# Peptides against a protein of PDB entry 6MBK, part 1

No score or structure here was measured in a lab: all are predicted.

Target 1, 240 residues: chain A of PDB entry 6MBK
Amino acid sequence: GFEMVNFKEEGFGLRATRDIKAEELFLWVPRKLLMTVESAKNSVLGPLYSQDRILQAMGNIALAFHLLCERASPNSFWQPYIQTLPSEYDTPLYFEEDEVRYLQSTQAIHDVFSQYKNTARQYAYFYKVIQTHPHANKLPLKDSFTYEDYRWAVSSVMTRQNQIPTEDGSRVTLALIPLWDMCNHTNGLITTGYNLEDDRCECVALQDFRAGEQIYIFYGTRSNAEFVIHSGFFFDNNSH
Positions, changes and structure headers below are counted from each chain's first letter, unless a header gives other numbers.
Peptide ipSAE is a variant of ipSAE made for these designs: the mean of its two directions, with the distance scale d0 fixed at 1.0 Angstrom where the peptide's residues are scored. Compare it only between designs on the same protein; published cut-offs may not carry over.
A fold fails the geometry check if it doesn't show the stated peptide or something in it is severely misdrawn.

## One batch from the design tools (peptide)

Design b1_p8_1 (made by RFdiffusion4)
Fold by OpenDDE base, seed 4:
Structure b1_p8_1 (fold): chain B 240 residues (1-240), chain A 8 residues (1-8)
Amino acid sequence: as target 1 above (240 residues)
Amino acid sequence: HLVPVPDI
């Protein structure tokens, strides 16, 4: 077993309540608990999603709006998860002017500027959509949709989105994985996959953990862990 | 929490 703990320096994490062995399946998250593009389509966002081509084409934006709608909904099933998310991020969208100036001499500045421009354009587009589209009247964020809200949602998705199989296993979709994504990161191998038979994300322990130790997992070199749909766990040693 | 890595 494990428990959620607020660690002083690392924020929320998971702590072992018993000894966990390496390769032990200690954590699983059924599809029904995930925030997915499908759950977005089935939410209050669904009518707008069905009419907006950008939401349909960009699953990450659909997740960002889903996250905002659920955050603004006091009775949301995902409130306990959303409350564990950081209020701010160390992502480029939160960089101060001096941090951006420091990056001006680096290649990273192009990516930062691209991200800023894209996010600003998306916000401006969706602000207009929310104000004018008939299906937006049902959204709890209609009268409270700031750039700060959008920046937060985009950053939340950017840092936490994962690729999982669709229910039929024929395609990939995007998901936020509650509980699992509270594990703090360590170097290692990806020990998370998707079990289609049981329709759940599964995480095996990267190492032995003792009772009382924090459980760390490796998310890969990408913020978006692509779970190998066909192979389950991705153990490729490409530590690049 | 996840490391704040940009979308690739």
Scores: peptide ipSAE 0.022, ipTM 0.638, DockQ to the pose 0.107
Fold by OpenDDE base, seed 2:
Structure b1_p8_1 (fold): chain B 240 residues (1-240), chain A 8 residues (1-8)
Amino acid sequence: as target 1 above (240 residues)
Amino acid sequence: HLVPVPDI
């Protein structure tokens, strides 16, 4: 067992309520609880998604709009999850003028400016779509779509999106994984996979955790886990 | 929190 806790320095995380052993399946999240490109298609966003080539081509933008629509919906199933998300991120889109000036002497400045430019272009495009497209009239964000909303949703997705299999396992799609993404990061091996038979994300413990300890996981080399769909969990079976 | 990686 575990509980969600607000840690003073690390923000929200998971704390063990009992001893958890290394390799123990302590956390699983069924597909029906995930925010996916499929759940976006099945939501109030679905009609617009079916008509907009950018939403169809860019699953991360589809998730960003899904997140905004659900945030603007008081009765959304995902409200408890959305309320745990940061209000601001340590992303280039939130850099202060002095931070950007400092970065001007670095190679990172080109990536920062590219991200600003791309996000601003996307916002301008979708602002026009939301104002003019017939299927946008039903969106709860119709009269409340700001750049601040868009940069928050894009940053939320950039920091939290994961690759998961489709229901039939034939391809990959994108998902936000509630509860699982509340684990704080540590260095190690990926201990998260997708179980197609049970249709759920599964997380096994990276190490032994005692009751009262924070549970850490490794998110992978990118912002989020690329589920190694085919390679299995690389558990170092240091059963030597 | 997850470290943002530019996806776009």
Scores: peptide ipSAE 0.026, ipTM 0.674, DockQ to the pose 0.155
Fold by OpenDDE base, seed 5:
Structure b1_p8_1 (fold): chain B 240 residues (1-240), chain A 8 residues (1-8)
Amino acid sequence: as target 1 above (240 residues)
Amino acid sequence: HLVPVPDI
């Protein structure tokens, strides 16, 4: 067992309520609890998704809009999850003028400007879609779709999206994984995978945790998107 | 904090 706790420096995290052993399956999240491209298609966004080529082509944008629609829906199943998300991010989309000026001396400036420009263009496109498309009339965000909303949703997805298999295992899709993504990061090995037989994301303990200790996971050296598919549980039997 | 995925 574990519980969600607000840690002063790390923000929200998971705390063990009992002793958890290394390699113990302590956390699993069934597909039905994930925010996926499929759940976006099955939501109030579904009619618009079916008609917009960009939403269909860009699963990250579909997730961003799904997140915004669910945030604007008081009865959303994901409200408890959404309320745990940061209101702001340390991503390039939130950089102040001085931070951008500092980056002008670096190779990263091109990528920062590209991301900003792309996000602004996407916002301008979808602003017009939301104002003019018949299927947008049912979206709870229709009258309250700002750049700040879009920046937040894109940043939330960018920092938290994961690749998971489709239900049939034939392809990959994108997902936000509630509860699991509340674990704070530590150095170690990837201990998260997707179990297709049980149709769930599974996380095993990186180490022994005692009752009352914070549970950490390793987010790898890569973005969250790559964790679930490529790393089978490499139980590297590094018996330390 | 989660590592950003590059925007496609």
Scores: peptide ipSAE 0.025, ipTM 0.681, DockQ to the pose 0.182
Fold by OpenDDE base, seed 3:
Structure b1_p8_1 (fold): chain B 240 residues (1-240), chain A 8 residues (1-8)
Amino acid sequence: as target 1 above (240 residues)
Amino acid sequence: HLVPVPDI
């Protein structure tokens, strides 16, 4: 098995409690434990989601609002997971003026400014939606929806979102994967997949781990740059 | 969880 441990330099991670062999299935997370676009639709956000074209078109924003609604809900099933999330991120949305000034000498400045501009526009749009839309009245965000809340949720989703299949396997959707996303990163091969038959995310060991060793996984080439570029408007072109 | 360091 494994246990959650706070490592002094790396923060939270997983530690082996027994010897784990390379390619051993040591971790799985059933769909019902994931924060998904579908769980967002089935939440208090569902009525608003069904009427807002941006929430429907942008699964990452749907997850951000789902995360905010669940954070504001004391009885949320995901409270234990949400409490493990960082309060701040090393994302462009948290850069100080001096960091932005340093980046002005680089090509990355355009992506930083684009991300700031897009996030600010999204916040302004959804602030108006939350204030005016009838289905927003029951959201815990109605009287408290700050830019800081939105920045945090967007950054949480940006750093932790994963592509998984829909239940029928016909499409790709977005998910946050509790417990699995606590593994720290190492160089290697992607050893995480989705088992549609058992409807679960599965992770096999990248290498042998001994009892007491930290379990590392490879998240892939998740450059935040690919994420800014792949602000995947998964336009579900559901032609309804 | 290592925040993916932006390739700055």
Scores: peptide ipSAE 0.019, ipTM 0.575, DockQ to the pose 0.067

Design b1_p8_1_s1 (made by RFdiffusion4, then SolubleMPNN; from b1_p8_1, 4 letters changed)
Fold by OpenDDE base, seed 3:
Structure b1_p8_1_s1 (fold): chain B 240 residues (1-240), chain A 8 residues (1-8)
Amino acid sequence: as target 1 above (240 residues)
Amino acid sequence: SLTPIPSI
């Protein structure tokens, strides 16, 4: 087993409560526990999603709105998970003026400005949608939808979104993976996959861990450049 | 937690 622990230097992580062997399946998360584009469609956001082309085309934005709606819902199943999320992120959307000025000497400035501009445009668009669309009237965001809310949700999704198969395995969708997200990163091989037969995310141990040791995983290369690219996932309009 | 890894 494992437990969630707040480590002094690394923040929240998972600690082994027993010896875990390399390649042992120590962690799994069933689809029903994930925050997905499908769970967004099945939520209070569903009616709006069904009529907004941007929500339909951009799964990351759908997840961001799903996250905001669930955060604003006291009875949300995901409240325990949402409360573990950072309040702020080390992403370009949170850069101070001096950090941006430093980046002006680098090629990264174009990506930073693009991300900021896109996020601001999305916020302005969805602010208008939330104020005017009939299906937005029941959203908890109706009277409280700030740029700070949107920035937080977008950054949460950008840093934590994962590609998983749809239930039928025919397509790829986006998901936030509670509990698994708590593992801190180490260098190694990806040891997380999706088991379609059992409909769950599965994580096997990268190495032997002893009882009392922090469990690290390799969740892929997540460069700042890849995070910027992730803000632009347009799914092709499936004709359905 | 999933934090941005600085691009090396």
Scores: peptide ipSAE 0.021, ipTM 0.642, DockQ to the pose 0.062
Fold by OpenDDE base, seed 4:
Structure b1_p8_1_s1 (fold): chain B 240 residues (1-240), chain A 8 residues (1-8)
Amino acid sequence: as target 1 above (240 residues)
Amino acid sequence: SLTPIPSI
């Protein structure tokens, strides 16, 4: 087994409560526990989602709003997960003026500015939607939708979104994977896949872990944080 | 912490 632990330098992580062997399936997360575009559609956000083209087209934004709605809901099933999320991120949306100034001499500044502009535009759009759309009246964030809230949600999704198969395996969708995404990163191979037969995310141990050791996983290059819908696990050695 | 996936 494992337990969630708050490590001082690394934040929340998973610690082994017993010896875990390499390649052992130590963690699985059923679809019903995931925050997905589908769970967003089936939530209090569903009526608005059904009427808003941006929410429909941009699964990451749908997840961000789902996260905000659930955070604002004291009885949300995902409260235990949401409370483990960082309150702030080391993402471009949190860069201070001096950090942005430092990047002005780099090509990265264009991506930073793009993120800022896109996020600001999205916030302005959805602020108006939340204020004016009839289906927004039931959202728990109706009277408490700030840029800081949106920045946090977008950053949470940006850092934690994964591609998983749809229930029928015909397409990919986006998901936040509670408990699994609490594993801190190490170098190695992707040892996470989606089992469609059991309809769950599965993680096998990258190495042997002893009782009391922190369990690390390799996130891969996030272009490959896409669960191989058809091959289970990515074993790509891509040291990118 | 998970590394950011580029927002599509």
Scores: peptide ipSAE 0.028, ipTM 0.700, DockQ to the pose 0.171
Fold by OpenDDE base, seed 1:
Structure b1_p8_1_s1 (fold): chain B 240 residues (1-240), chain A 8 residues (1-8)
Amino acid sequence: as target 1 above (240 residues)
Amino acid sequence: SLTPIPSI
């Protein structure tokens, strides 16, 4: 139904290989393919996660470390996904000096500096944890955990994290959604939801797409700090 | 790809 393509201007995206109709379920991603807080707990990170309060309290950081551990693992199931991720991001953590200077005249500078400060503090904390914690000895990051690694992982998660239900549907957790997050954005309605019965993320076509056309989806309103609650993951229009 | 939305 679709293929990954590197589009000249948009970078990686999905292209239809056949005609896709509006509202057609063209893409689904089972939970087992997602990078989640749960998959982080079940990974090589699990023993450390079980003992580190910050990893336990901050699912986004757990995902960042999960992403780093899997990136450092040649045999990781997620290598094909990880290799599609940008090496750099247009996030505040990657702003050039001139971009930061431009923002100094704006209220946004406080948020940028806060993000820098928080990320630096987190890195310093986890660097120490990785160096000293017994359960960190088996992490593939043990001898290769740089600020650049952490910045990349945090930015990857910040830009790509989604809220999904837990397996029992009782709570919300965080996930990176491989393949789905390769779709480029267009204005429209959210057409992605989570099917708890089939335990998968589902995306229906926003419009008709012809064979050879790029498939666009609407991500919703995101902030770098806001969980992409696709209103389709939770039928509750908590538009509040 | 998901574009970073700057946290304003």
Scores: peptide ipSAE 0.023, ipTM 0.678, DockQ to the pose 0.094; fails the geometry check
Fold by OpenDDE base, seed 5:
Structure b1_p8_1_s1 (fold): chain B 240 residues (1-240), chain A 8 residues (1-8)
Amino acid sequence: as target 1 above (240 residues)
Amino acid sequence: SLTPIPSI
């Protein structure tokens, strides 16, 4: 019912190939297609993950390394998805000197500097891990792991990570959701949830879309890429 | 594009 299209000014998005009605389940993504902390553990990264406390404690970093490993793997299942990701981001990690100087007049500068310092420290740590840890020898990035690689992966995860339930629904984990995250944003209500019974992300149409129209979704608040596991879809005006 | 979420 949809296709990926490169829209002018908006970049990649989804276009309807047929009429889609409001509240119609038009898009679902089974767990097996997601890039998750679990898929990272089950990948070539798994042996290193099992021995590195930071990877275990920080699911976002695990996803970043998973993304880098899969990007470096020509036969990766996720290659079609990875190729749709931006090569650069408008995040603080990509700010030019003049942009940082502009922020010096604001309180945000401290958060920006903190992010820079944390990312640099993480890179330095993992550079050493990749160079010295026995389980890093099998990683496709072993001989090519730059700060630019790490910055890209961290920024990709930061902009696209979602909370989803674990398979048993007992806790939350982090995921990148291919195809779904190609939808561009519009104002509205959250129309995406996780169906534990069918073990898939589900997206229902925010409104009627005609064949040939771009499909938009509402991501929610910028600070919250959490799926509402317990409440399902938000049908009420979330004034928050 | 998705909005940045602070990594904890």
Scores: peptide ipSAE 0.027, ipTM 0.694, DockQ to the pose 0.161

Design b1_p8_1_s2 (made by RFdiffusion4, then SolubleMPNN; from b1_p8_1, 3 letters changed)
Fold by OpenDDE base, seed 3:
Structure b1_p8_1_s2 (fold): chain B 240 residues (1-240), chain A 8 residues (1-8)
Amino acid sequence: as target 1 above (240 residues)
Amino acid sequence: TLVPIPAI
């Protein structure tokens, strides 16, 4: 087994409660527990989603609005998960002026500016949609939709979204994976997959972990710039 | 294989 723990340097992560062997299936998450584009379509957001082309075209934005609607819903199934999410992120959408100035000397500045402009434009568009669209009237965002809300939701999705198959396996969709996304990063190989037969995310251990050790996963091959822009951290042992 | 995917 494992438990969620607040580590001093890494923040929240998973700790082994017993010895776990390399390649052991230690963690799985059924589709019904995921926040997906499909669960967004089946939520209070569904009527608006069905009529808004941007929500339909951009699964990450659909997840961001799903996250905001569920956060504003006291009876949401995902409340325990949402309460574990950071209130703020170290991503470029939260950078102060001096941090942006530092990045002006790097190749990442264009991506930072693009992300900021796109997020601001999306907010302005959806503010108008929420105020004027008939299907937005029942959204908990109707009278309280700030840029800070949108920035948080977009950053939450940006740092945690995963590609998974649709239920029929014919397409790829986006999902937030509760509990699994609490694993911190280490260097290694990708050890998470989707089992379509059992309709679940499956994670096998990257290495042997002893009882009391933190369980790490490998997020994939990325540059440190991509980690900063998309995940909000530097990885000193990154080989790329 | 599932990878945490950067924002598009």
Scores: peptide ipSAE 0.048, ipTM 0.776, DockQ to the pose 0.191; fails the geometry check
Fold by OpenDDE base, seed 5:
Structure b1_p8_1_s2 (fold): chain B 240 residues (1-240), chain A 8 residues (1-8)
Amino acid sequence: as target 1 above (240 residues)
Amino acid sequence: TLVPIPAI
């Protein structure tokens, strides 16, 4: 009932191909289609993951490396998804000097500088790991791992990561949710959940959508500062 | 049952 479309000003989004009613389950994504910490562990990254404490402790970094490995793999199942991701982001890691100077008058500057420092430190650490660790030799990024690669992957994960339950529901894990994360944001209520019985992400329509209309979702309650820092955009109608 | 998926 929907298709991916490149909208003017908004970039890629989902368009309804039929009328969709409010609260209709119009989109679901089975666990097997998600990029998760578990799929990272089961990939070519798995041997390195099993021996690196930072990858084990920081699921977002595990997803970033999973994304980089899959991007570098021509036969990756996730190639169609990865090709829909932005090549660059409006997040702090991409800010120009003048944009950083503008933020110096705000409290957000400390968070921006922290993000820069942390990302740079992580890159330096993992550059050394990739160069020296025996299990890194099988990674498709072994001979091509730049800061730009890492910045892109970290920004992709930062803007798109979600918490989902583990298969047994005992704890949470991190996931990128292909197709679903193409929905652009509008004000409203959370309409996405995880169905443990069917082992899938489920999205119900926030409102009625007509055939040909863009389908929007609500990402959650965030300040404009959080949207800038975590999502790279402002939302003018944000009530928070 | 649907469990909410928070964005981080």
Scores: peptide ipSAE 0.030, ipTM 0.724, DockQ to the pose 0.075
Fold by OpenDDE base, seed 4:
Structure b1_p8_1_s2 (fold): chain B 240 residues (1-240), chain A 8 residues (1-8)
Amino acid sequence: as target 1 above (240 residues)
Amino acid sequence: TLVPIPAI
């Protein structure tokens, strides 16, 4: 088994409670536990989603609003997961002026500026939608929708969104994968897949882990710039 | 294969 642990330098992670062998299926998450575009459509957000073309076109924004609605809902099924999310991120949307200035000499600056512009535009748009749209009246964030809220939700989704198959396997959709996304990153191979037969996300161990060791996963082949931009960290041992 | 994907 494993347990969630707050590691001082890495935040929340998973720790092995027994020896886990390489390639052992140690973690699975059924679809019903995922925060998906589909669960967003089936939530209190559903009526607004059905009327807003941006929510329909941009699954990441739909997930961000789903996350905000569920965070604002004391009885949300996902409260235990949401409470494990960072309150702040080391992602570009949280960069101070000096951090942005440091990146001005890099190619990453274009992505930083894109994120700022896009996030600001989205916030301004959805602030108006939330204030004026009839289907927004029942949203728990109706009277509490700040830029800080939106920045947090967008950053949460940016760092944690995954592509999964639809229930019929015909298409891909976006999901946050509770518990699994608490695994911190290491270099290696991708060891997570989706089992459509059992309708679950499945993770096999990248290596042998002993009882008491942190369980790491590989987030895929990315540059350090992409990790900073999309995951909020540098990985010194990144081979890409 | 499931991996956290960049924002689009």
Scores: peptide ipSAE 0.037, ipTM 0.768, DockQ to the pose 0.202; fails the geometry check
Fold by OpenDDE base, seed 1:
Structure b1_p8_1_s2 (fold): chain B 240 residues (1-240), chain A 8 residues (1-8)
Amino acid sequence: as target 1 above (240 residues)
Amino acid sequence: TLVPIPAI
């Protein structure tokens, strides 16, 4: 029903290969295909996760490390997904000095500085952990963990992390949702949910899409500042 | 509903 396409201005997105009707379930992603905090625990990262309080407390950091470990693993199940991710982002952690200066006149500057500070502190902490912790010795990133690696992983998670239910539905956890997260944003209603019965993320079409049209989804009601900070873009047609 | 959430 759809294909991955590199659009000139929007980067990678999904294009309909047939007509898709509004509210049609056109895309679903089973839990087993998601990168989750649970999959991180079940990976090579699991032993370190079980011993590190920050990884345990901060699911986004667990996902970032999971992403780095899988990227460094040639046989990773998620290699096809990881290869679709940008190598760089338009998020604050990649801002040039002039971009930061532009934001100094805005309230967003405080969030930018917080991201810089937090990311730098996290990197310094985890660099030491990776160098010294016994359970880090088997990580594929043991001898290759740069700030650039960490910045990329954090930015990947920042722009793509979603809340999903745990398998039992009792709690929420964090996930990266391959294929689905390639949909670019438009105004509308949230059309993605999690089906616990089928244990999958489900996306229904926001509108009718014709064969050859790009498939858009709505990421929720956010300010442009929130889009920049959390998604790395401005949305000119943002109603908020 | 699933939406990309802000980094913490």
Scores: peptide ipSAE 0.036, ipTM 0.759, DockQ to the pose 0.222; fails the geometry check

